# Ledger of designs, part 19: peptides against a protein of PDB entry 1IK9

Target 1, 211 residues: chain A of PDB entry 1IK9
Amino acid sequence: MERKISRIHLVSEPSITHFLQVSWEKTLESGFVITLTDGHSAWTGTVSESEISQEADDMAMEKGKYVGELRKALLSGAGPADVYTFNFSKESCYFFFEKNLKDVSFRLGSFNLEKVENPAEVIRELICYCLDTIAENQAKNEHLQKENERLLRDWNDVQGRFEKCVSAKEALETDLYKRFILVLNEKKTKIRSLHNKLLNAAQEREKDIKQ
Target 2, 207 residues: chain A of PDB entry 1IK9 as posed
Amino acid sequence: MERKISRIHLVSEPSITHFLQVSWEKTLESGFVITLTDGHSAWTGTVSESEISQEADDMAMEKGKYVGELRKALLSADVYTFNFSKESAYFFFEKNLKDVSFRLGSFNLEKVENPAEVIRELIAYALDTIAENQAKNEHLQKENERLLRDWNDVQGRFEKAVSAKEALETDLYKRFILVLNEKKTKIRSLHNKLLNAAQEREKDIKQ
Target 3, 195 residues: chain B of PDB entry 1IK9 as posed
Amino acid sequence: MERKISRIHLVSEPSITHFLQVSWEKTLESGFVITLTDGHSAWTGTVSESEISQEADDMAMEKGKYVGELRKALLSVYTFNFSKESAYFFFEKNLKDVSFRLGSFNLEKVENPAEVIRELIAYALDTIAENQAKNEHLQKENERLLRDWNDVQGRFEKAVSAKEALETDLYKRFILVLNEKKTKIRSLHNKLLNA

## One batch from the design tools (peptide; made by RFdiffusion4, then SolubleMPNN)

Design b1_p9_4_s2 (from b1_p9_4, 7 letters changed)
Fold by OpenDDE base, seed 5:
Structure b1_p9_4_s2 (fold): chain B 211 residues (1-211), chain C 211 residues (1-211), chain A 9 residues (1-9)
Amino acid sequence: as target 1 above (211 residues)
Amino acid sequence: as target 1 above (211 residues)
Amino acid sequence: SELDELKES
C-alpha cells in the first residue's frame, strides 16, 4: 500500500492545520482511503475505483486526466498557488475540494467521511509512518552520501591516471625523437664521410692519369 | 532549536505506542523540553541545565557521561535491546526511565510533566515537524541522487579519455618506431651503396697500376 | 632498445 500525508487548510478552519492522508494500492485509479485529522479527531472514507470512474464520467473528463487532478489535489498538499481549496463539514462529514483557476473554480471531487471512533490510534499510526519514513529517507541519504564519496575517489583516481598517461605520452614522443635524431645524425655523418672518401679517390685517379 | 521525536513504550501501557519529543538548544546539556503524547493527550516538562547537573551529581556520574546516557535514552528511541524502560503515571504526571543491564537496573532520570491544555495543537505541530523533516530529507536525497548521476557521468568521461590515451600512447610508440626503421634502413642502404662504390674504385685503381 | 639495435646493424 502506498501512502501520502499532506498538510491542508480547510476553508471552515483556516487557522487550524489539518492533515490529509491518502492510501492506495499501486495506482490511485484503483481507489483509495482518505483520512483527515486535526490532531484530535479523525475522519476516514473509502473511494472505490467505480466512484472515481463515475466522477470522471460526470465531469466529462478522461479518467487518466481526472486521476491526474486527484493526484495533484490530494497528494501534493496545498501547493504554493492555492490551486486547490479544501472544504469539510464536521456536522455532515462531507469533504469536497475545488480547483481554483483565474477565471473558473470547479469542484474536483467530494467524499462522505466517517468519524473515527478511536482517533488516537489513527494519529499514532500516522506519526509512526512519518517516523519510519524519516528513518528510511535518512538511511537512503547516508547510502547516497557514501556512494558519492566513493565516486569522487574513483574519479580522482582515474583523473590522476589520465594526467599521468598524457604526460607519459608527451615524454615518450620527445624521448623517441631525441634518440632517433642521434642515430640519424650518426648515419648522416657516415654518409658524408663516405662521399668525401669517394671524391678524394676520384681526384687521386685523375692525378695519376695526368705523367 | 534541535528536536528529536522517538517512539517509546510505557511500562503502564505497553500496547499503546507513545511519542517522546525532546527539544534543546545546541547541546542537550544546556537543558531541554520533553513532550510525551499518546495521540490524544500530551504532557510537557522543562529540564534545566541545573537539574541535569544536579542529577549527574546525585548519581555520582560525570556530567558528560550522564548527558551521553540521556542522549541514548531520550533521543535514540527504544533501541532493539530494550536497554531503556520508560514509566509514566498519568495521575501524578511523573515520568521516569531506567537503564536495564544484565545484572543491574538503575533509574537514569525522572521528570515532572504537566498535562497540556490543548494537546491537538502540540500533536499538529509534531506532525508538521515530521512532514517538514520528510520534505527536507527528500530534497537532500534528490540533490545527492543528481550529484551521484553527475559524478558517474564525469567518471565515465574521464575513464573513456584515459582508455583512449593508453591506446594512443601504444599506437604512437608503434608508429614512431615504424617510421624510424624506414628512414634508418634507407640511410643504411645508402651507406652500403657508398661502401661498394669505394671498393670498386679501389679495385679499378689496382688494375690500372698492374697494367 | 630497438633504436639501439638499429644503430649497430
Scores: peptide ipSAE 0.024, ipTM 0.854, DockQ to the pose 0.014
Fold by OpenDDE base, seed 4:
Structure b1_p9_4_s2 (fold): chain B 211 residues (1-211), chain C 211 residues (1-211), chain A 9 residues (1-9)
Amino acid sequence: as target 1 above (211 residues)
Amino acid sequence: as target 1 above (211 residues)
Amino acid sequence: SELDELKES
């Protein structure tokens, strides 16, 4: 079961933060349980897939698009800039929410809730879920932090090996050229010496021909 | 202000999860606000640095060690294996907690709490804090995940550059040796040719002398 | 090294 708790402000009680818990199996489309609380009272309703389909049809909205709007409204809370307005009557237990656009406001959905007999249990469970989620997220953060530190070490290790490889390549090229120049110069010196010996031998032979 | 909310089980109400909120400035040693709730009622007390010091003295415990035990008891909740036991009388508003060791159980601290007139506000604020903490931890997780993905890309990039550098070093060495061998062999061939010319010139001169 | 062998030879 997936769950999301969001803060909402009811039009009827704008000074009191309410909490909207939505619980569902795999997809919000398959239905969900909605729980509203003000930290004292709680109200719960179950919304079936058929009710979601009916609301989409009544709105003349494609079901996937409607479920996408439900997800934004119910799981994000009052999104940035009051795009979703929440209304609840404690007397009728009627919950409805509206999407407010620049030129149009329309009811996105409505649910009948039931007042929970033991709201303290719902509130305790909600707090427990929040604390569990905090603990899980903290453990994930610690894991990711340790992994970041590992990856940074591994990066530094490869970077240092790369820099050593670059330096070793440059040093190799320089050393090989220096050694080659030395050997080549020795061979050039030997060639010059042999040419001079040939020139001398030719000059001596030309002298011997001239008695 | 730092804050920690923990689940505790009261000896008097073991079936009901209670929540222990502790709020403090910088260090727990400087004093703290303790709030207990069962999701319906709330009780709050302020513990001063002087009260912490007095409790440490009454226990004949070094203050830093005592504060260390307070931190474990009050901020970790019931640690693994019931090391800390929490007691609260709703009638007297007396809260106390014990440290249970294998051979010794002793009272670690005690506080007088006051029943909150509007527990719903305390509970709403507590839930708000949990939701804010979840949002902050989620944002941190998303950041760390993106950073992990960046570091992994950077590692792969450097690794690929390193492998190319290794291959380029080996190729450079091989290519330079091949080129050097070619040039040296040309010079060796020229030396051999010049030696043969010198030998022939010497043999011709020896023939001319015999002639 | 091959370079040193090429020097001696």
Scores: peptide ipSAE 0.025, ipTM 0.855, DockQ to the pose 0.015
Fold by OpenDDE base, seed 3:
Structure b1_p9_4_s2 (fold): chain B 211 residues (1-211), chain C 211 residues (1-211), chain A 9 residues (1-9)
Amino acid sequence: as target 1 above (211 residues)
Amino acid sequence: as target 1 above (211 residues)
Amino acid sequence: SELDELKES
C-alpha cells in the first residue's frame, strides 16, 4: 500500500494547517482512501475506481490525464502558490478541490467524507507513519553516505594507479630507448673497427704488391 | 534549535502509542522542552540546566554521563526492548522514566508537565515538523543518489583508462623489444659479414706469401 | 621512426 501525507490549507480555515493523507494500492487509479485532519478531528472517505472514472468522464478528460491531475493535487501537497485550492465543510463533510489556472478555476474533484469517531487513533497512526518514514529515509541516507565514501576511496585508488601507470609507461619507453642506443652504439663501434681492419689489410696487400 | 520526536509506551497505557518530543538549543545539557502527546491531549514541561545538574547530583552521577543517559532515554525512542520505561500520570501531570538493568531498575529522571490548552496546535506543529524532516531527508537522498551515480561513472571512466594504460604499456614493451631485436640482428649480420671479409683477406695474403 | 633512422644509419 502506498501512502502520502501533505499539508494543505482550506479556503474556509486558511490559518489552520490541515493534513491530507491519501492511501492507495499500486495505482491511484484503482481508488484511494482520503483522510483529512486538523490535529483534533479527522475525516475519512473512500474513492473507488468507478468514481474516478465517472469524474474523468464528467470532466471530459482522458482517465490517465485526470489521474495525473489528481496525483498533482492530492500527493504534491500545496503545490506552487495557489495552483490547487482545497475546500472542506465540517458540517456537510463535503471535500472538493479546484485547479486554478490564470483566467479559469475548475473543480478537479469532490468527495463526501465521514467524521472519524476516534480521531486520536488516526492522528497517532499518521505520526507513526511519519516517524517510520523518517527512520527509513535516515537509514537510506546513512547507506548512501557510506557508499559515496566507498566510491570516492575507490576512485582515488584507481586514479593513483592510473597516474603511476602513465608515468611508468613513459619511463619504460625512455629507459628502453636509452638501453637500445647503448647496445646499438657498441655494435656500430665494432662495425667501424672491423671496417678499419679491412682497409688496413687492403693497404698492406697493395704495399706487398708494389717490391 | 534541535528537536527529536520519539514514539514511547507508557506503563499506564501500553496499548496507546505516545509521542515524546524533546527540543533544545545546541546541547541537551543547557535544558530542554519536553512535550508528550497521545494524538488528542498534549502536555509540555521545561527542564532547566539547573534541574539537570540537580538530578545528576542526586543520582551521584557525573553531569556529562547523566546527560548521556538522558539522551539515550529521551532521544532514541523506545530503545532496545525495555531498557527505558516511561511513566506518566494524566491526573498529576507527573512524568518519570527508569533505566532497566538486568537485576535493577532506577529512576533516571522526573518532570512535572502542564496540560496544553490547545493540543491541536501542538499536534499540527509536530506533524509539520515530521513532514519538513521527510522533505529534507528526501532531498538529501536524491542528492546523495545523484552523487553516487556521478562517482560510479567517474570510477568506470578511470578504470577503463587504467586498463587501457596497462595494456598499452605491455604492448609498447613487446613492440619495442621486437623492433630492437630486428635492428640488433641486422648489425650482428653486418659484423659477421665484415669478419668473413677479414678472414678471406687474411687467407689471400697467406696464399700470396706462399706464392 | 627514430628506430628506422637508426637502422639506415
Scores: peptide ipSAE 0.023, ipTM 0.854, DockQ to the pose 0.014
Fold by OpenDDE base, seed 1:
Structure b1_p9_4_s2 (fold): chain B 211 residues (1-211), chain C 211 residues (1-211), chain A 9 residues (1-9)
Amino acid sequence: as target 1 above (211 residues)
Amino acid sequence: as target 1 above (211 residues)
Amino acid sequence: SELDELKES
């Protein structure tokens, strides 16, 4: 089961933050349990997949689009201020919410909620879920932080090795060329010396022909 | 102000999870506000730096060690099961907690708590703090995850460049040696050719002298 | 080095 708790404001009690818990299996489309609390009282209702389908049909809205709107209204918390308006009657236990667009406001959904006999148990469980979620998120954060620190160290190590490899490649090329030039110059000097010996030998022959 | 909420079990009500909120400025040593709730009622007390010092002195415990024990008892949540025992009288509003060691149990601290007139407000604020903490931790998790993904990409890029640099260094060395050998072999061939021409010229002179 | 061997040869 998945769960999301959001803070909402009821039109009837705008000064009192209420908490809207939604619990569902895999997808919100398959139905959900909704719980409302003011920190003293709690109210719960179950919304079936058939009720979601019926509400979508009554609105003449495609079911996937309707569920997308339900997700924004019920799970996102208060989105941009005033986009979703929540209403609840403690007398009738009737909960409904509206989407406020620039040119049109419409009821997005409505549910009958039952007053919970032991609201303290629901509130305690809700706080427990929040504390569990905090602990899980803290453990994930600590893990991700340690992994970031590892990845940064590994990146710096490879970067330093790469820079050293680049420099070593340039140094190798320079050293090999210097050594090659030395050897080549020795061979060029030997060629010049042998050519001069050949020229001298030819000049001596030409002198011997001229007695 | 820093805050920590922990779930505890009271010896008097072991089946009902209670929540212990501790709020402090910078350090727990400077004093704190303690709030206890069962999800219906709430009780709050203030513990001053002087009370913490007095409790440490009464226990004949070094203050830093005592504050370290307070931190474990009040902020860590229930550590290993049964190390800290919490007691609260709803009649006297007296809260106390004990540390249970293998061979000794001792009272670690005690506080008078006042019953909150509007517990729903305290509970709502506590849930709000939990939801804020969840949202902050989620934002940190998403940031760290994106940074991990970036660092991993950057690491893979540098690693691939490094491997390519290593291979390019080996290839450069091999290519330079091959090219150098070719040029040197040409010079060696020219030296051999010039030497042979010198030998032939010397042999012709020796024939001319015998003639 | 192979270059030094090429010098002596």
Scores: peptide ipSAE 0.025, ipTM 0.855, DockQ to the pose 0.015

Design b1_p9_4_s3 (from b1_p9_4, 6 letters changed)
Fold by OpenDDE base, seed 2:
Structure b1_p9_4_s3 (fold): chain B 211 residues (1-211), chain C 211 residues (1-211), chain A 9 residues (1-9)
Amino acid sequence: as target 1 above (211 residues)
Amino acid sequence: as target 1 above (211 residues)
Amino acid sequence: SELDKLKAE
């Protein structure tokens, strides 16, 4: 089961933060359980896949698009963008919500809720879920932090090896050139020596011809 | 202000999860506000630095050690290790907690609480704090995830450069050796040619002497 | 080394 808790403000009680819990299996399209609380009372309703389909049909909206709007309304929390307005009557237990566009406001959906007999249990379970989610997210944060530290170490190690490889390549080139110059100079010296011996032999022959 | 919410079980109501909120400025040693709730009622008390010091003195415990025990009791949540036992009387509003060791159980502290007149406000604020903490932790998780992905890309880039550097070093060595062998072979050929010219000149001289 | 072989040759 998936769950999302969002804070909302009811049009009837704009000064009192309410909490909207939505619980579903895999997809919101397959139906969901909605719970509303003000921290004292709680109200719950179950919305079936058939009700979602019927609401989409009544709106002449494609089901996937309608479910997409439900997800934005019910799961995103009403951020400061008053795009979704929530209404609830504590007397009738009737919950409805509207999408407010620039030129048109329309009802997106409505649910009959039932007042929970033991709201304290629902509130405790909601707080437990929040604390569990905090603990899970903290454990994930600690894991990601340790992984970041590992990746940074691994990066520094490879960077250091890369810098050593660059320096070693330059040093190798320089060393090879120096060594080869020495060998080439020895061969050049041998060539010069042999040339001088040939010149001397030619000069001696020219002296022997001149008696 | 720092805050921690923990789930606890009261000895008097072991089947009902309670929530213990502790709020403090910088350090628990400087005093704190404690709030207890069962999801219906709430109770609050303020503990001063002087009360903490007095409790430490009465226990003949060093203040820093005592505050360390308070932190474990009040902030860690009673995990399944029954090391800390919480007691609360709804009638007297007296809260006390015990540390249970293998051979000794002792009272770690006690607080007089006051019943909150509007528990729904305290509960709503507590849920808001949980939802804010979830949102903050989720944003941190998303940030750390993006940073992990960045670090992994950076590592792969440096690793690829390192591998190219290693291969380029080996290729450089091989290429330099090949080029130098060609130049050395030219010099060796010149030396051999000059030696042959010297041998021929010596043989001609020996013929001229025998003639 | 190959360099030493190249010197000796």
Scores: peptide ipSAE 0.031, ipTM 0.857, DockQ to the pose 0.015
Fold by OpenDDE base, seed 1:
Structure b1_p9_4_s3 (fold): chain B 211 residues (1-211), chain C 211 residues (1-211), chain A 9 residues (1-9)
Amino acid sequence: as target 1 above (211 residues)
Amino acid sequence: as target 1 above (211 residues)
Amino acid sequence: SELDKLKAE
């Protein structure tokens, strides 16, 4: 079961933050349990897949698009753009929400909720879920931080080895050329010496022919 | 202001999870505000630095050690080891907690709390803090995850460059030696050719002298 | 070194 808790403001009680909990299995489309609380009272209702389908049909909206709007309204909380307006009557236990566009506002959905007999239990469970989520997220953060530190160390190690390899390659090339030039110059000197000996021998022979 | 919310179980109500909120400035030693709630009622009290010092003195415990025990008791929640026992009287509003060691249990601290007139506001604020903490931790997790993915890509890039550098160094050495051997062999062949020409010239001169 | 061998040759 997945869960999301969001802060909402009711049109009737804009000064009192309410909390909207939505719980669902795999997808919001399959239905969900909605819970509303003001921190003292709680109200809950179940919305079936058939009700979601019916609301989409009544709106003449494609079901996937409608569920996409439900997800934004019910799971994202009231974003800063006040795109979604929430209404609840404590008397009728009727909850409804509207999407406010620039040129048109329309009711996106409505649910009958039932007042919870023991709201303290619902509120405690809600706080427990928040604390569990905090603990899980903290553990993930600590893990990711340690992994980042590991990856950074590993990166620095490989980078340092790479820089040493580049420098060693340049040094190797320079050293090999220097050594090769030395050997080559010795062979060039020997060639020059042998050529000079040949020239001298030819000059002596030419002198011997001229007695 | 720093804050920690923990789940606790009261000895008087072990079936009902209570929430202990502690709020402090910089260090718990400077004093703190404690809030207890069962999800319906709330109780709060302020503990001054002087009271913390007095409790440490009354216990004949070094203040830093005492504050270290307070931090474990009040900020860590009841760990699985039931090392800390919490007691609260709703009638007297007296909160106290004990440290249970193998051979000795002792009262670690006690505070008078006052019943909050509007517990719903305290509970709403507590839930808001939890939701804010969840959102902050989610944003940190997403950031750390993206950074991990970046660092992993950067590591793979440098690793691949390093491996190419190693291979290129080995290839450079092999190629340079092959080229050097070719040039050297040409010079050796020229030296051999010049030596043979010198030997032939010497043999011809020796024939001319014997004639 | 291989270069030293090549020098001796």
Scores: peptide ipSAE 0.032, ipTM 0.857, DockQ to the pose 0.015
Fold by OpenDDE base, seed 3:
Structure b1_p9_4_s3 (fold): chain B 211 residues (1-211), chain C 211 residues (1-211), chain A 9 residues (1-9)
Amino acid sequence: as target 1 above (211 residues)
Amino acid sequence: as target 1 above (211 residues)
Amino acid sequence: SELDKLKAE
């Protein structure tokens, strides 16, 4: 079961932050439970898949698009752009919300809620869920931080090995060339020496023929 | 200002989760505000640095050690080990807590609380703080996740460069040796050829002298 | 080393 709690402002009580909890199983399309609280009273309603389908049809909106608008309204809270306006009557328990566009506002949905008999239980459970979510997110943050530190160490280790490999390649090339030049120069010196001996022997033979 | 909300069970009401909020500026030692709620009523008390010092003295405990025990009791909640027991009388507004050791329990502290006139405001503010903390921790999680993905890419890039550098070093060494062997063999062949010419010239000279 | 063999020959 998925759950989202958001802060909303009601048009009737703009000075009092209300909390809107939405709970659903897999998709918001399959239906959801909505809970509203002001920190003293709570109201709950269940919205079925059939009601969502009917509201989409009544709006002449494609169901997936309608569910997408419901998700933005009910799960994001009233963002600072006041794109969604929430209305609730404590007397009638009628909850409705509108999407406000530049030139047009339209009703996006409406629900009949029931006043919860024991609001303290709902509020306690809501706070428990918030505290559990905080603890889970903190544990995830600590895990990600430790993994980040590990990855940084592993990167530094490979970077240091790479730099050593680059330097070792350059040093190897330089050393091999120096050593090979020495060996080749020794062989060139031996060739020059043998050539000079051949030239001298040829000159001596030419002298011996001339007596 | 730092704040911690924890779940506690009161000895008088073990079936009802209570929430203990502690708020302080820099250190718990400088004093704190304690708020207790059951989701319907709220109670608040202020504890001064002088009261904390007096409680530490009355317990014959070093102040830093005492504040360390306060921190474990008030900020960690009743962990599953029931090391700390919380008591509250709604009638007297007297809050006290004990540390339970294997053979001995002792009172760690006690506070007089005042019933909040508007508990809904305190509860709304508490829920707001929880939702803000969730949002902040989610943003931090997303940041750490993106950073971990970056570090993993950077590690893979350097690892791939390192492997290429190792292979290139081995290939360089092998290629240089092969090329140098060819050049040296050419020089050795030239030396052998010149030596044979010298031997032949010496043999011809020895024939000419006998002639 | 191969270099030492190349020197000895």
Scores: peptide ipSAE 0.031, ipTM 0.857, DockQ to the pose 0.015
Fold by OpenDDE base, seed 4:
Structure b1_p9_4_s3 (fold): chain B 211 residues (1-211), chain C 211 residues (1-211), chain A 9 residues (1-9)
Amino acid sequence: as target 1 above (211 residues)
Amino acid sequence: as target 1 above (211 residues)
Amino acid sequence: SELDKLKAE
C-alpha cells in the first residue's frame, strides 16, 4: 500500500493546518482511502475506482488526466498557493476540492467522509508512518552519502592513474626520441667517416695514376 | 533549535504508542523541552541545565556521561527493547525513565510535565515537523542520487580516457620503434655499402701495386 | 633495450 500525507488548509479553517492522508494500492486510479485530521478529530472515506470514473465522466474529463489532477491535488500537498482549494464541512462530512486556474475555478472532486470514533489511533498511526518514513529516508541518505564518498574516491584514484599515464606517455615519447637521436647520430658519424675515407682513397689513387 | 521525535511505550500504557519530542538549542546539556503525546493529549515540560546537572549529581554520574545517557534514552527512540523504560503518570504528570542493564536497573531521569491545554496544536506542529523533515530528507536524497549518477558518469569518462591512454602509450611505443628501425636500417645499409666500396678500393689498389 | 639491440646491429 502506498501512502502520502500532505498538509492542507481548509477554506473554513484557514488558521488550522489539516493533514490529508491518501492511501492506495498500486495506482490512485484503482481507488484510495482518504483521511483528514486536524490533530484532534479525524475523518475517513474510501473512494472506489467506480467513483473516480464517475467523477471523471461527470467532469467530461479523460480518466487518466483526471487521475493526474487528483494526484496533484491530493498527493502534492499545498502545491503553489491557490491552485487547489480544499473545503470540508464537519457537519455534513462533505469534502470537496477545487482547481483554481486564472480564468476558471472548478470542482475537481468530492467525497463523503465519516468521523473516526478513535481519532487518536489514526493520529498515532499517521505519526508512526511519518517517523518510519524519516528513518527510511535517513538510512537511504546515509547509504547514498557513503556511496558518493566511495564514487569520489574511485574517481580520484582513476584520475590519478590517468594523469600518471599521460605523463608516462609524454616521458616515453621524449625518452625514445632522445635515445634514437643518439643512435642515429652515431650512424651518421660513421657514414661521414667512411665517406671521408673513400674520398681520401680516391684522391690517393688519382695521385698514383699521375708518374 | 534541534528537535527529535521518538516513539516510546509507557509502562502504564504498553498498548498505546506515545511520542516523545525533545527540543534543544545547541546541546542537550544546556536544557531541553520535552513533549509527550498519545495523539489526543499532550504534556510538556522544560528541563533546565541546572536540573540536568542536579540529576547528574544525584546519580553521582559525570555530567557528560549523564547527558550521553539522556541522548540515548530520549533521542534514539526505542533503542534495543528494554534498555530504557519510560513511565508517566497522567495524574501526577510525573515522567521518569529507567535504564535497564543485565544486573541493575536505575532511574536515569525524572521530569514534571504539564498537560497542554490545546494538544491539537502541539500534535499538528509535531506532524508538520515530521512532514517538513520528510520533504527535506527527500530533497537531500534526490540531490545525493543525482550526484551519485554524476560521479558515476565522471568515473566512467575518466576510466575510458585512462584505457585509451594506456592503449595509446603502447601503440606509441610500438610505432616509434618501427619507425626508428626503418631509419636505422637505412643508415646501416649505407654503412655496409660504404664499407664494401672501401674494401673494393683497397683491393683495386693492391692489384695496381702488383701489376 | 630494443634500441640497444638496434645499436649493436
Scores: peptide ipSAE 0.032, ipTM 0.858, DockQ to the pose 0.015

